# Peptides against a protein of PDB entry 8YR4: the designs that were tried, part 50

Target 1, 309 residues: chain A of PDB entry 8YR4
Amino acid sequence: PRGSPALQLVVLICLGLMGLERALNVLVPIFYRNIVNLLTEKAPWNSLAWTVTSYVFLKFLQGGGTGSTGFVSNLRTFLWIRVQQFTSRRVELLIFSHLHELSLRWHLGRRTGEVLRIADRGTSSVTGLLSYLVFNVIPTLADIIIGIIYFSMFFNAWFGLIVFLCMSLYLTLTIVVTEWRTKFRRAMNTQENATRARAVDSLLNFETVKYYNAESYEVERYREAIIKYQGLEWKSSASLVLLNQTQNLVIGLGLLAGSLLCAYFVTEQKLQVGDYVLFGTYIIQLYMPLNWFGTYYRMIQTNFIDMEN

## One batch from the design tools (peptide; made by RFdiffusion4, then SolubleMPNN)

Design b1_p12_6_s1 (from b1_p12_6, 7 letters changed)
Fold by OpenDDE base, seed 2:
Structure b1_p12_6_s1 (fold): chain B 309 residues (1-309), chain A 12 residues (1-12)
Amino acid sequence: as target 1 above (309 residues)
Amino acid sequence: SSLLAAQFAAWA
């Protein structure tokens, strides 16, 4: 933020907190592993209690994924409010200034309410795009890379490969299936607008419809439009279920392959029981943000299109 | 593009 050293410091603190979240994402599974190992070894209560307390504290800082934001994420979000307000205000003022520089002919050809709606969409698209990139997409990709590196160094190259293949396949299929389903969503939205327009036109011409006793005809046309909409809605919803199921299958196969390999290495005494639990918990932890990746990707595309317009 | 550049410039 140019001209505000206080907001620049807040941005740096927020970046530091994002780095801390990445560290917590590695530490939490490690401490959970250590608890399982200490329980297996029947370790002294004092060591177990300290490790459990430390784990719970780290878990409080981290949170539990979507719907249970951690302390660090909440603190980051709180500090970011002022930066977001500064950014939004700056974008709004730039758009407003630009609108005042436009020709009188441009203003006379448009309703003031349409101009304001364009300005609001422009502001929301720009601020939304940046927020999704910085706080959702980039951190998720960073966590995947950190996970691959961690499993490659501390387990075996085969675990890193399984995570790499699983996450790469997950991301690729998420993008491809999301792009594929976008056509169904666009068709649905177009038919929804057409159905709504038909209802508005029928109601605006209410007197004419009454004069010709055409109420039953208009109701039937509206029913046909609804049935056509529901056929497209079903395709959109079914394509979402297919996306979710495809994602679930990829994660399930990766979890199966890695869990079997981990179990095998535990039987060979190359890994501990806690390492099996670490693998499972870490994969599930990587999955939770990824479940929303298709939504973020869609929002980014929408915001990008709305910003170009 | 100009708005993104302006936002990045306002962010920097």
Scores: peptide ipSAE 0.015, ipTM 0.585, DockQ to the pose 0.024
Fold by OpenDDE base, seed 5:
Structure b1_p12_6_s1 (fold): chain B 309 residues (1-309), chain A 12 residues (1-12)
Amino acid sequence: as target 1 above (309 residues)
Amino acid sequence: SSLLAAQFAAWA
């Protein structure tokens, strides 16, 4: 943010906190592994209690994923409020100045309420797109890369390959199926707008409808429009279930392959019981943000379309 | 795209 060294410092702190979140995502499974190993070895209570306390503290910093925000994520979100407000205000002022530079002919041809709605959508799309890219998409991709590197270095190269193939297939299928789903969503939204327009036109012509006693006819036309909408809504919702199930199958196959391989290496005494638990915990942890990746991709695509308009 | 680029240039 040019012109505010205080906001630049806040951005640097937020980037540092994002780096700390990535470190916590690796450390939490490692400490959980260590607890399982200490329990298996019947280690002294003092060592176990210290490791458990450290794990719980790290887990408090990390959070529980989608349902519970960690301390580091909350602190980052809190600090980012001022940066977001600065960015939003800057975009709003740029759009407003650009609107004043436009010709009188452009303003006379458009309703002021439509211009303001376009400006608000433009501001929301730009700020939303930036937030989703920086705080959701980039961190998720970073966690995948860190995961591949970690499993390749500290486990056998086969684990890194399984994670790479699983995540690559997951991301590819998520993109392809989300693009396919966008057609159904566009058709649904078009039919929703047409159904709303018919309801508005019927209500604006209320006197004419009453004069002809056509209330039952207008209700039936509205029912037909709702049924047509619900048929498209069903296709959109069913396509979402199909996406989620496809994602679940890919993660399930990756978890199966990696868990069998890990169990095999534990039986050969090349890995410890804690390593099996680490692998399962880490894969589930990678899955949590990825479950929302289709939603993020959809939001990014919507924000791009709303910004091009 | 131009607004994002201009915002990134103004934000950097």
Scores: peptide ipSAE 0.017, ipTM 0.593, DockQ to the pose 0.024
Fold by OpenDDE base, seed 3:
Structure b1_p12_6_s1 (fold): chain B 309 residues (1-309), chain A 12 residues (1-12)
Amino acid sequence: as target 1 above (309 residues)
Amino acid sequence: SSLLAAQFAAWA
C-alpha cells in the first residue's frame, strides 16, 4: 500500500504468515509420521509425549486442513482487515472520483441508485478477486508444488509423479467441468431474474390484474416460470454433483496408486510405516482446499466479468 | 485491467 509504511509492514507480515502456513502443511504430516514410527518402535514415553505435544501445537497453528481455522490463518485474517479496508476505501474513492469526472449527460441517462450499485459491485468484485487469488488459489498451487518437490526428494520420483499427474488432472478437469457447467448456471440466473421480474411486474400491476380477474392466469404464468427455473436449477445442481464426483474419483485414484506404492515400499523395508501414514495424510490435506477450487475459479470468472462491465 | 493494476500498485 503506497503511502503507509505500517500497512506495507502488515502486508509483509501476512506474506510471512502465508509462508509459515506452507511450512506447517509439510511439517504436520512429518510429525504425524514420526509419532507412528515412535509407536511402532515402542519408543520411550518421553520422546513420544514430546513429539505428540509438538504435533498438536503445530496442528493448532495449522488448523483443520482448510487453512481458515488455524491460529496462523486467523492471525493473518485479523491483520489483513486493515489492508482490506485501506484497499476498499481507495478503490471506492477512485470510482467516486471517476463518477464525478463523467459528463452530466452520462448521469442524466442513469439512475443514481443503479450507478452506486454498479460501483459497489465493482469494488466488491475486485476486492473479492484479489482475496481469492492471493489467499486461496496461489497458496493451494504453492502447496501442490511443495508437495511434488517433497515427495520427489524424500520418497521417490514415482510419488512425485503420481501427485503431479493426480493434481494436474484434478485441476484440468475442475476447470473444464466448471466452464461446461457455467452455461447452466448462467441460464439459471437469467431465468431466476426473469421469474423475479415477472412476479414484481404482476404485483405492481395488481390493480389491473384484479380489474380483469386475471389472478389465476398470473399464478399459472408464475408456476410455469418456476418450473422452467427449477429445470435449469436441477441441471446446475446435477452438474455440480458431477464435478464433485469427478474430483473425488481423481483424488481416490491418486490416493489408491500412491498408497499401494507406499505399502509396497514398506514391505520392501525402503519406507517406514509412518511414511504410508504421511502420504495419506498429506494427500488428504492437499485435497481439502482443492475441493473448493472450482468455486474459487467460478468466483474469479464472475469477478472478472463484473469488473469488465 | 487498470483497476487490478491499480490495486496491485496500491498493494505494492
Scores: peptide ipSAE 0.019, ipTM 0.654, DockQ to the pose 0.025
Fold by OpenDDE base, seed 4:
Structure b1_p12_6_s1 (fold): chain B 309 residues (1-309), chain A 12 residues (1-12)
Amino acid sequence: as target 1 above (309 residues)
Amino acid sequence: SSLLAAQFAAWA
């Protein structure tokens, strides 16, 4: 952020916290592995208790699952509020100044409510785009790369290859199905706006509708518009279910292949029981943000389109 | 595009 050294420092701290989150995503499975190995080896209580306490502390810092934010993520989100407010204010002022530079003919040809809606969409789109790229997309890609490197170095090249193939297939299918789905969502949103416009027009012309006793006709036209909207909504929702199911299949196949391979290497005494648990926990951690990747990709595309408008 | 570039330039 130009002109605020304090906000630049906050951005650097947030980037440092993001790096710490990546380190925690590797360390938490490792400590969980170590607990399982220590339990299997019947290690002394003091070593086990220290490792468990360290694991729980790392897990508190990381958080766990969809919906539980860790301490580091909460601290990052808290610090980012000031950066987001600065960004939003700057975008709002740029949009507002640009609106005042537009010709009187442009303002007279547009309804004030449409201009405000464009301004609000523009502000939300820019602030959303930056936040989704920096905090969701880039970290998820970084975790995948770190995961591939980790499994290739500490397990076997086969595990790194399985993770690479599964993640590449998952990302590719997510992009392709999301692009296909975007067509249905655009059609739905267009029909929603048209349905809303018909309702507003009918209500603004209430006196005319009453004069002609055309209430039943306007209700039927509104019903037809709703049915048409619901047909597009169904296609949009069904395409989301198809995306989620396709993602779940890729995840399931990757988890199956990797877990069978890990179990086999444990039976050959090349890996420990804790390594099986590490693989499963690490893969689940990679999949949690990936479930939202299609949503983030769509939001990014929507935000780019809304910024071009 | 210009708004994004201006925002990135203001954010840098």
Scores: peptide ipSAE 0.017, ipTM 0.595, DockQ to the pose 0.025

Design b1_p12_6_s2 (from b1_p12_6, 9 letters changed)
Fold by OpenDDE base, seed 3:
Structure b1_p12_6_s2 (fold): chain B 309 residues (1-309), chain A 12 residues (1-12)
Amino acid sequence: as target 1 above (309 residues)
Amino acid sequence: SEVLQQFFEAER
């Protein structure tokens, strides 16, 4: 935001909080590892209690993993409200100014309510796109990179390679299957609108339908439209199940490979029992935001298309 | 997956 140093500071604070969230995503598994190691070593209660208290505090800051329930995430979201409002207002004013610069002939050809609806869609799409990019996509990619670096440096290059291959395959398959699925969703939405339009047209022409005793014919036409819709809905839903199953298989295979390798290194006394728990915990933490990546990718594509229109 | 889809569809 070029116009207010206060909002620039808020953006910088939000970026700092995002960096803190990334640090917490590494620290929480480390402290959980340390608890497991201290329990295994039968360490003194005072050391264990301190480590557990620190872990719980870090977990409170991080949140429960479903994205937005941590203290840091909530604080970031709260601070971002002002930035979002400023961005929305600026986009609205730019659109409104541009609408006033357009020719009278353009305004006479369009309904005012339709123009306002386009403006509202435009503002929502821009603010939504920005929020998804900044708060979901970029952080997820950062967590993956940090994960690869962490496992490569502190475990073994093989762990970093497993995470890299797993996450790269997951992202690639998520994109490819999401793009494939988007065709079915577009077809479904088009058929839904056509089915709704047919129902509305039949009801608006009620007098004509009644005059010709065509009620049974209109019902059968509507039934055919519903069957067509349901056929597309089934394809859309089945494609979602396929996406989820594909994602689950990739993560399952990555978790299996990494867990077996970690267990082997623990057996060879190269790693501790806590390191096995760390690996599992960290992979699950990476998976939680990735489960939504296909949804975010699709929303980004939709919002981009809605901004071009 | 459906709950966040519903959340994003509810903001539309």
Scores: peptide ipSAE 0.010, ipTM 0.475, DockQ to the pose 0.186
Fold by OpenDDE base, seed 5:
Structure b1_p12_6_s2 (fold): chain B 309 residues (1-309), chain A 12 residues (1-12)
Amino acid sequence: as target 1 above (309 residues)
Amino acid sequence: SEVLQQFFEAER
């Protein structure tokens, strides 16, 4: 936001808080590892109590990942409200001014409600796209990269490779299956609009339907349209289950491979029991935001299509 | 997916 130094400072603070969230995502598993190691070693209560208290405090700051509201995430979201409002208002005013600059011939050919819907879609698409990129996509990719670096440096190159292959395969399959699924969703939405249009046309022609005693016929036509819609809805929903199952299999295989390798290194006394717990905890933390990645990707695609219209 | 979509649709 070029017009307000206060809003620029808020954006910088939000970026700093995003960096802090990335640091917490690494620190929380490390402190959890340390608790497990201290418990295994039967360490003094004072050392254990401090480590547990520190872990709980870090976990309060972090939250439970995507879908859980940590203190840092809540503070970031709160500060971002003003930036979002400024951005939305600026985009809305730019669209509105552009609509007023358009020729009278353009306005005479369109309904006012359609023009407003275009303006609202444009504003929502730009603001939504920016929010999804900044708060969901970029942080998730950053956490993956940080994870690969961390495991490669502190464990072994094999752990970094497993995480890299697992996450690369996960992202690739998520994109490919989401693009494939988009066809079923488009067909479903087209049939939904057609079913709704039929219902509206039947209700607008109520007098004609009543004159011909055709109420049962219109109800049966509407039933057929609903059955056709539900057949497409089932394909859309089944394709989502297939996506989720494919994602679960990829993460499960990565978790299996990495957990077996970690367990082997623990048996060889090259790693501690806490390192096994760290690996499992960190992979689950990476999985939580990634589970929604297909939804974010689809929302981004929808917002791009709505911006081109 | 639906919960986030419902959250963003409920903020509209």
Scores: peptide ipSAE 0.009, ipTM 0.451, DockQ to the pose 0.133
Fold by OpenDDE base, seed 2:
Structure b1_p12_6_s2 (fold): chain B 309 residues (1-309), chain A 12 residues (1-12)
Amino acid sequence: as target 1 above (309 residues)
Amino acid sequence: SEVLQQFFEAER
């Protein structure tokens, strides 16, 4: 934000808080591991109580694993409101200035309410895209990279490879299945609009329908349009279930492979029992934001299409 | 597209 040093400082603080969230995502599983190890070793109560208290405090800062519910994330979101308002206002003023530069003939050919609706869609699409990229996509990718590095350095290189293959396969399948699903969703939306248009046209021509006693014909035609819509809706919904099941299968297989390997290394006394718990906890923490990745990817695509219009 | 281009040009 050029022109306000205060807003630049807020952006820097928000970036610092995002870095702190990444650190918490690593520290929380480590402290949980340490609790399990201390419990297994029958460590003195004072050491256990301190580690548990520290874990609970770190977990309060992190929140419920989705990142969005933690104290640090809430503080970041609160500080970001001013930056978002500045960005929104700047985009709105740019669009408004551009609308005033357009020819009188362009304004006379369009309804003023349609122009304002295009402006509002443009502003919401740009601000939404930036927010999803900065707060959801980039942090999730950073957590994956940090996870791969952590498991490669502190565990055997095989764990880093399992996480890399699992996350790469998950992301690839999420993109491919989401693109495939977009075809069914577009067909559904087109049929919904066509069904709605037919209903509106039938209601606007009510006098003509009544004059010809065509009410039963229009109802049957509307029923056929609904059945056709429901066939496309079923394909769209079934494709979503298939996406979710595919994602669950990939994470399940990665968790199985890594958990079996971890259990084997614990039996060989190369890893501790706490390291098994850490692996499972950390993979589940990586999965939580990734479950929404397909939704974010679709929102990004929609916002790009809305900006091209 | 033109509004995005202007936005990216105004951030330069």
Scores: peptide ipSAE 0.000, ipTM 0.319, DockQ to the pose 0.021
Fold by OpenDDE base, seed 4:
Structure b1_p12_6_s2 (fold): chain B 309 residues (1-309), chain A 12 residues (1-12)
Amino acid sequence: as target 1 above (309 residues)
Amino acid sequence: SEVLQQFFEAER
């Protein structure tokens, strides 16, 4: 935001809060580990109570399983509203000025309502793309990298390798399956628009349909369009279930491999019981934003395509 | 046309 130092400061604060969220994602599992270790060692109540209180406070700042419910995330989202509004308004004004620079022939060939809808879609696409990149994609990738580094430094290198392989496979499969799904979603959306257009055309020509007693014919044509839509909707929905199941299998296998390895190292007294809990907690924390990654990637692709149109 | 289109867009 080049125009206001106040909005630049808000962006810097939001980036600082994003850094704090990444730190909390590491600290919360560490404090949970420490609680489990202190309980196992039968440590003094004062040390345990302090660690538990600190954990609960950090967990309040981090929030629950979805990164969106934490105090820090909510504060970031609240502060970002002003930046989003400024960006949206700037994009809308750029689109609107560009529309006024277009030829009269272009304007005469389109309805004003279609032009406004294109402008609104363009603005929403740019603002959505920026928000998904900055708040969902980049943080998730950062948490993965931080996790790999943390597990490689404080655990055995094998844990870092398991997380790396699991997350790399997860991301790759998410991208590939999402790109494959995008074809079904595009076909579904095209058929939805065609089905709506047929309904609108039939209702606009209501007098003609009544005059020819063609109501049954128009209903049958609409039924055929719905059946064709539902066939594409089914493919889109089934492909989403397949994506979710594939993602769940990859995370499940990574969690299984890492949990077995951690359990083995605990039995060998190389790791503590708390380290097992840390690993499981951290993988689940990585999984929560990753579950939405396929949706974010699709939204990014859709928004990018909607910006090219 | 616009009212019907708005009606179908309001369900989205």
Scores: peptide ipSAE 0.000, ipTM 0.328, DockQ to the pose 0.036

Design b1_p12_6_s3 (from b1_p12_6, 8 letters changed)
Fold by OpenDDE base, seed 2:
Structure b1_p12_6_s3 (fold): chain B 309 residues (1-309), chain A 12 residues (1-12)
Amino acid sequence: as target 1 above (309 residues)
Amino acid sequence: SDILAQVFAAES
């Protein structure tokens, strides 16, 4: 935002808060580990109470893995409202100015309401894409990288490899299966539009349908179109279940492999019981944002397609 | 595309 030093400062504060969220994502599991170790050692109440209080405070700042419910995330979202409003207004004014520069023939060939709808879709697409990239996709990728580095430095290199393999396979399968599902979704949407068009045409020609007593024929054609739509809807919905189940299996296998390896090292007294709890907690914490990754990826693709048109 | 490039160039 070149015109307002106040908005530039807000952007810098929001970036600082995003960095703080990344630090909290590492610290919260560490403090939880420390609680488990102190409980196992039967440590004095004063040390335990201080560590628990510190953990609860850090957990309040973090918000518990959805990212959107933590105090830091809420503060970031609140501060970002003014930046988003500035960006949206700038995009709207650029689109509006460009529409006024278009030829009279272009305006005469289109309804003003269609032009306005194109402008609104363009603005929403740009601002939506930026928000998803900056606040969901980039932070999630950063948390994965930080997780791999953390497990590689503070655990055995095998833990870093398991997390790397699990997250890489999860992301790859999420992309591939989402792209595969896009075919079913496009076919479903095309059939929905065709079914709606037939219903509109039948209703617009109601007098003609009534004159020929063709109501039963139009109802049967509409039923056939609905059955065809439901066959495509089932494929779309079944493909979503398959995506979710594939994601769950990948995370389950990564959690199993890493938990067994951690349990083995605890048995060999190379790791503490708290380190087992840390691993499980951290993997689940990485999984929660990733569950939405397929939705974000789809929104990004849709927004890009809507912006090219 | 061009409006996006202008918006991105104007936010950087």
Scores: peptide ipSAE 0.005, ipTM 0.400, DockQ to the pose 0.023
Fold by OpenDDE base, seed 4:
Structure b1_p12_6_s3 (fold): chain B 309 residues (1-309), chain A 12 residues (1-12)
Amino acid sequence: as target 1 above (309 residues)
Amino acid sequence: SDILAQVFAAES
């Protein structure tokens, strides 16, 4: 943000915290591995207790997946509120100034409530998009790259290849299925707006509808519009289930291939039991934000579409 | 996912 050195410092701190989250995503599985290895080796209680205490502290900083925000993520989100508010206010003022520069003919041709709704959607879309790209997409891609490097260096090139193929297939299928779903969502939203417009028009013309005893006809037209909407809603929802199942299958296959390979290398004494647990834990940590990636890639596409309109 | 996106879009 140009003009506030304090907000620039907050952005730098948030980027530093994002880097710390990436480090925690590697360290937490490593410490969990070390606990399993120390338990297997029957290590002295003092060494085990320090490693467990360190693991729990790191896990408190990291949090547990998409549902439990860690201390670092909460601190980042808290600090980002001021940056988001500054960005929102700047976008709102840019939209508002642009609306005032538009011709009187444009304003007379549009309902004021529609213009305000476009302004609010535009502001929410830009701020949501930026926050999403910075806090979910970029970090997830970074974790995948860090994961590929880590597994390639500390395990075997085969593990790095499995993670690479699984993540590449997951991302590709997520994009392709999300683009396919966007057609159903657009059709659903268009039909929702048309159904709402019919309901509003029928209610505004209530006196005329009553005068002609056309209540049954308007109810039937509204019912047909709802049935059309529900048919599109079903396609949207069914396509989401298909996306989630496709993602779950790719995850399951990647986890199966990698866990079988880990188990094999543990039986050959090339890896320890803790390394099997590390692989499973790290893969699950990669998949948790990726489940949101489909929702959020759609939010990106929706926000780009809402910015083009 | 969509409900959470709607909740996040309503809280943002």
Scores: peptide ipSAE 0.009, ipTM 0.442, DockQ to the pose 0.136
Fold by OpenDDE base, seed 5:
Structure b1_p12_6_s3 (fold): chain B 309 residues (1-309), chain A 12 residues (1-12)
Amino acid sequence: as target 1 above (309 residues)
Amino acid sequence: SDILAQVFAAES
């Protein structure tokens, strides 16, 4: 935000908090590993109690991952409200100024309520896209990269390769299946609009429908339109289940391969029992944001389509 | 996923 140094400072603080979230995503599994190792070694209570207290404090700061409200995430969201409001207002004013620059002929050809609805959708789509890119997509990609680096440096290179292959396959399949699903969603939305239009036309022609006693005919046409809509809705919903199951299988295979490899290295005394727990915890922690990636990609795609229209 | 996206889109 070029106009307010205070808002620029808030953006920098929010970026710093995002960096802290990335550090917490690495530290929380490490401290959990250390607890498991200390329990295995029957370490003195003072060391265990300090490590547990530190872990719980870090977990309070982190939260439970995507969809859970950690202290750092809540603080970031709170500070971001003012930045979002400034950005929204700036986009609204730019759209409003552009609407005033348009020819009188353009305004006479359109209903003012439709123009405002397009402007509001445009503002919401731009601000939403920016928020999803900055706070969900970029951090998730950063956590994957950090995960690959961490496992490659502190574990065997095979762990880094498993995470890389698993996450690359997950992202690729998520994109491909989401693009495939978008066809079913478009078909569903077009049929929904057609069904609504028929209902509105029937209600606007209510007197004519009453005059011809055609109520049963209009109800049957509406029923046929609903059945056709539900057939498309089922395809959309079934395609979502297929996406989620495909994602679950990819993560399950990655977790299986990495867990077996970790168990093998623990049996060879190259890794500790805590390292097995760390790997499982870290993979599950990476999975939580990624489960939303298909939704974010679809929202991005919808908002781009809504900006092109 | 879709319901939480709607909730997140309503909160964003």
Scores: peptide ipSAE 0.009, ipTM 0.466, DockQ to the pose 0.141
Fold by OpenDDE base, seed 3:
Structure b1_p12_6_s3 (fold): chain B 309 residues (1-309), chain A 12 residues (1-12)
Amino acid sequence: as target 1 above (309 residues)
Amino acid sequence: SDILAQVFAAES
């Protein structure tokens, strides 16, 4: 936001809070490891209690690993409201100014309500896209990179490789399967709109339908349209289940490979029991936001298509 | 996942 130094400061604070969330995603598993190690060593209660209290405080700041429920994320979201409102208003004013520059012939050919609906969709699409990119996609990719670096430096290069291969395969399959699903979703949405249009047209022509005693015929045509819609809906829903199962399988294989390797290194006394718990905890933390990546990717694609129209 | 994201997309 070039016009307000206050909003620029809020953006910088939000970026700083995003950096803090990334640090918390590393620190929370480390503190959980330390608790497990202290419990294993039968450490004095004072050291254990301090580490547990610190862990709970860090976990409160982080939230449930989804990023959305932590104190830092809530504070970021709260501060971002003003930036979002400024961005929305700026996009809306740009669209409105552009609409006033359009020819009278363009306005006469379109209903004012349709024009406003297009403007609102355009504004929401741009603001939504920016929010998903900045707050979900970029942070998740950053957490993966930080995770790969962390495991490569503090465990072994093999752990970094497992995380890299698992996350790369997960992202690639998520994109490929989501693109494949987009065909079924577009077909479903087109059939939904056609079914809705038929219902509206039949109801608007109610007098004509009644005059010809064609109610049974219109109901049967509507039933056929619903059955056709449900066949496409089933394909869309089944493809979503397939995506989720594919994602779960990839993460499960990565977790299995890494957990077995951790267990082996613990048996060789190269790693502590807490390091096994750290790996599992950290992988689960990376997985939680990734479950939404396919939806974010699709939303990004939809928003780009809606901006081109 | 998609239903919750549709709810979040409808609130945005």
Scores: peptide ipSAE 0.012, ipTM 0.481, DockQ to the pose 0.158

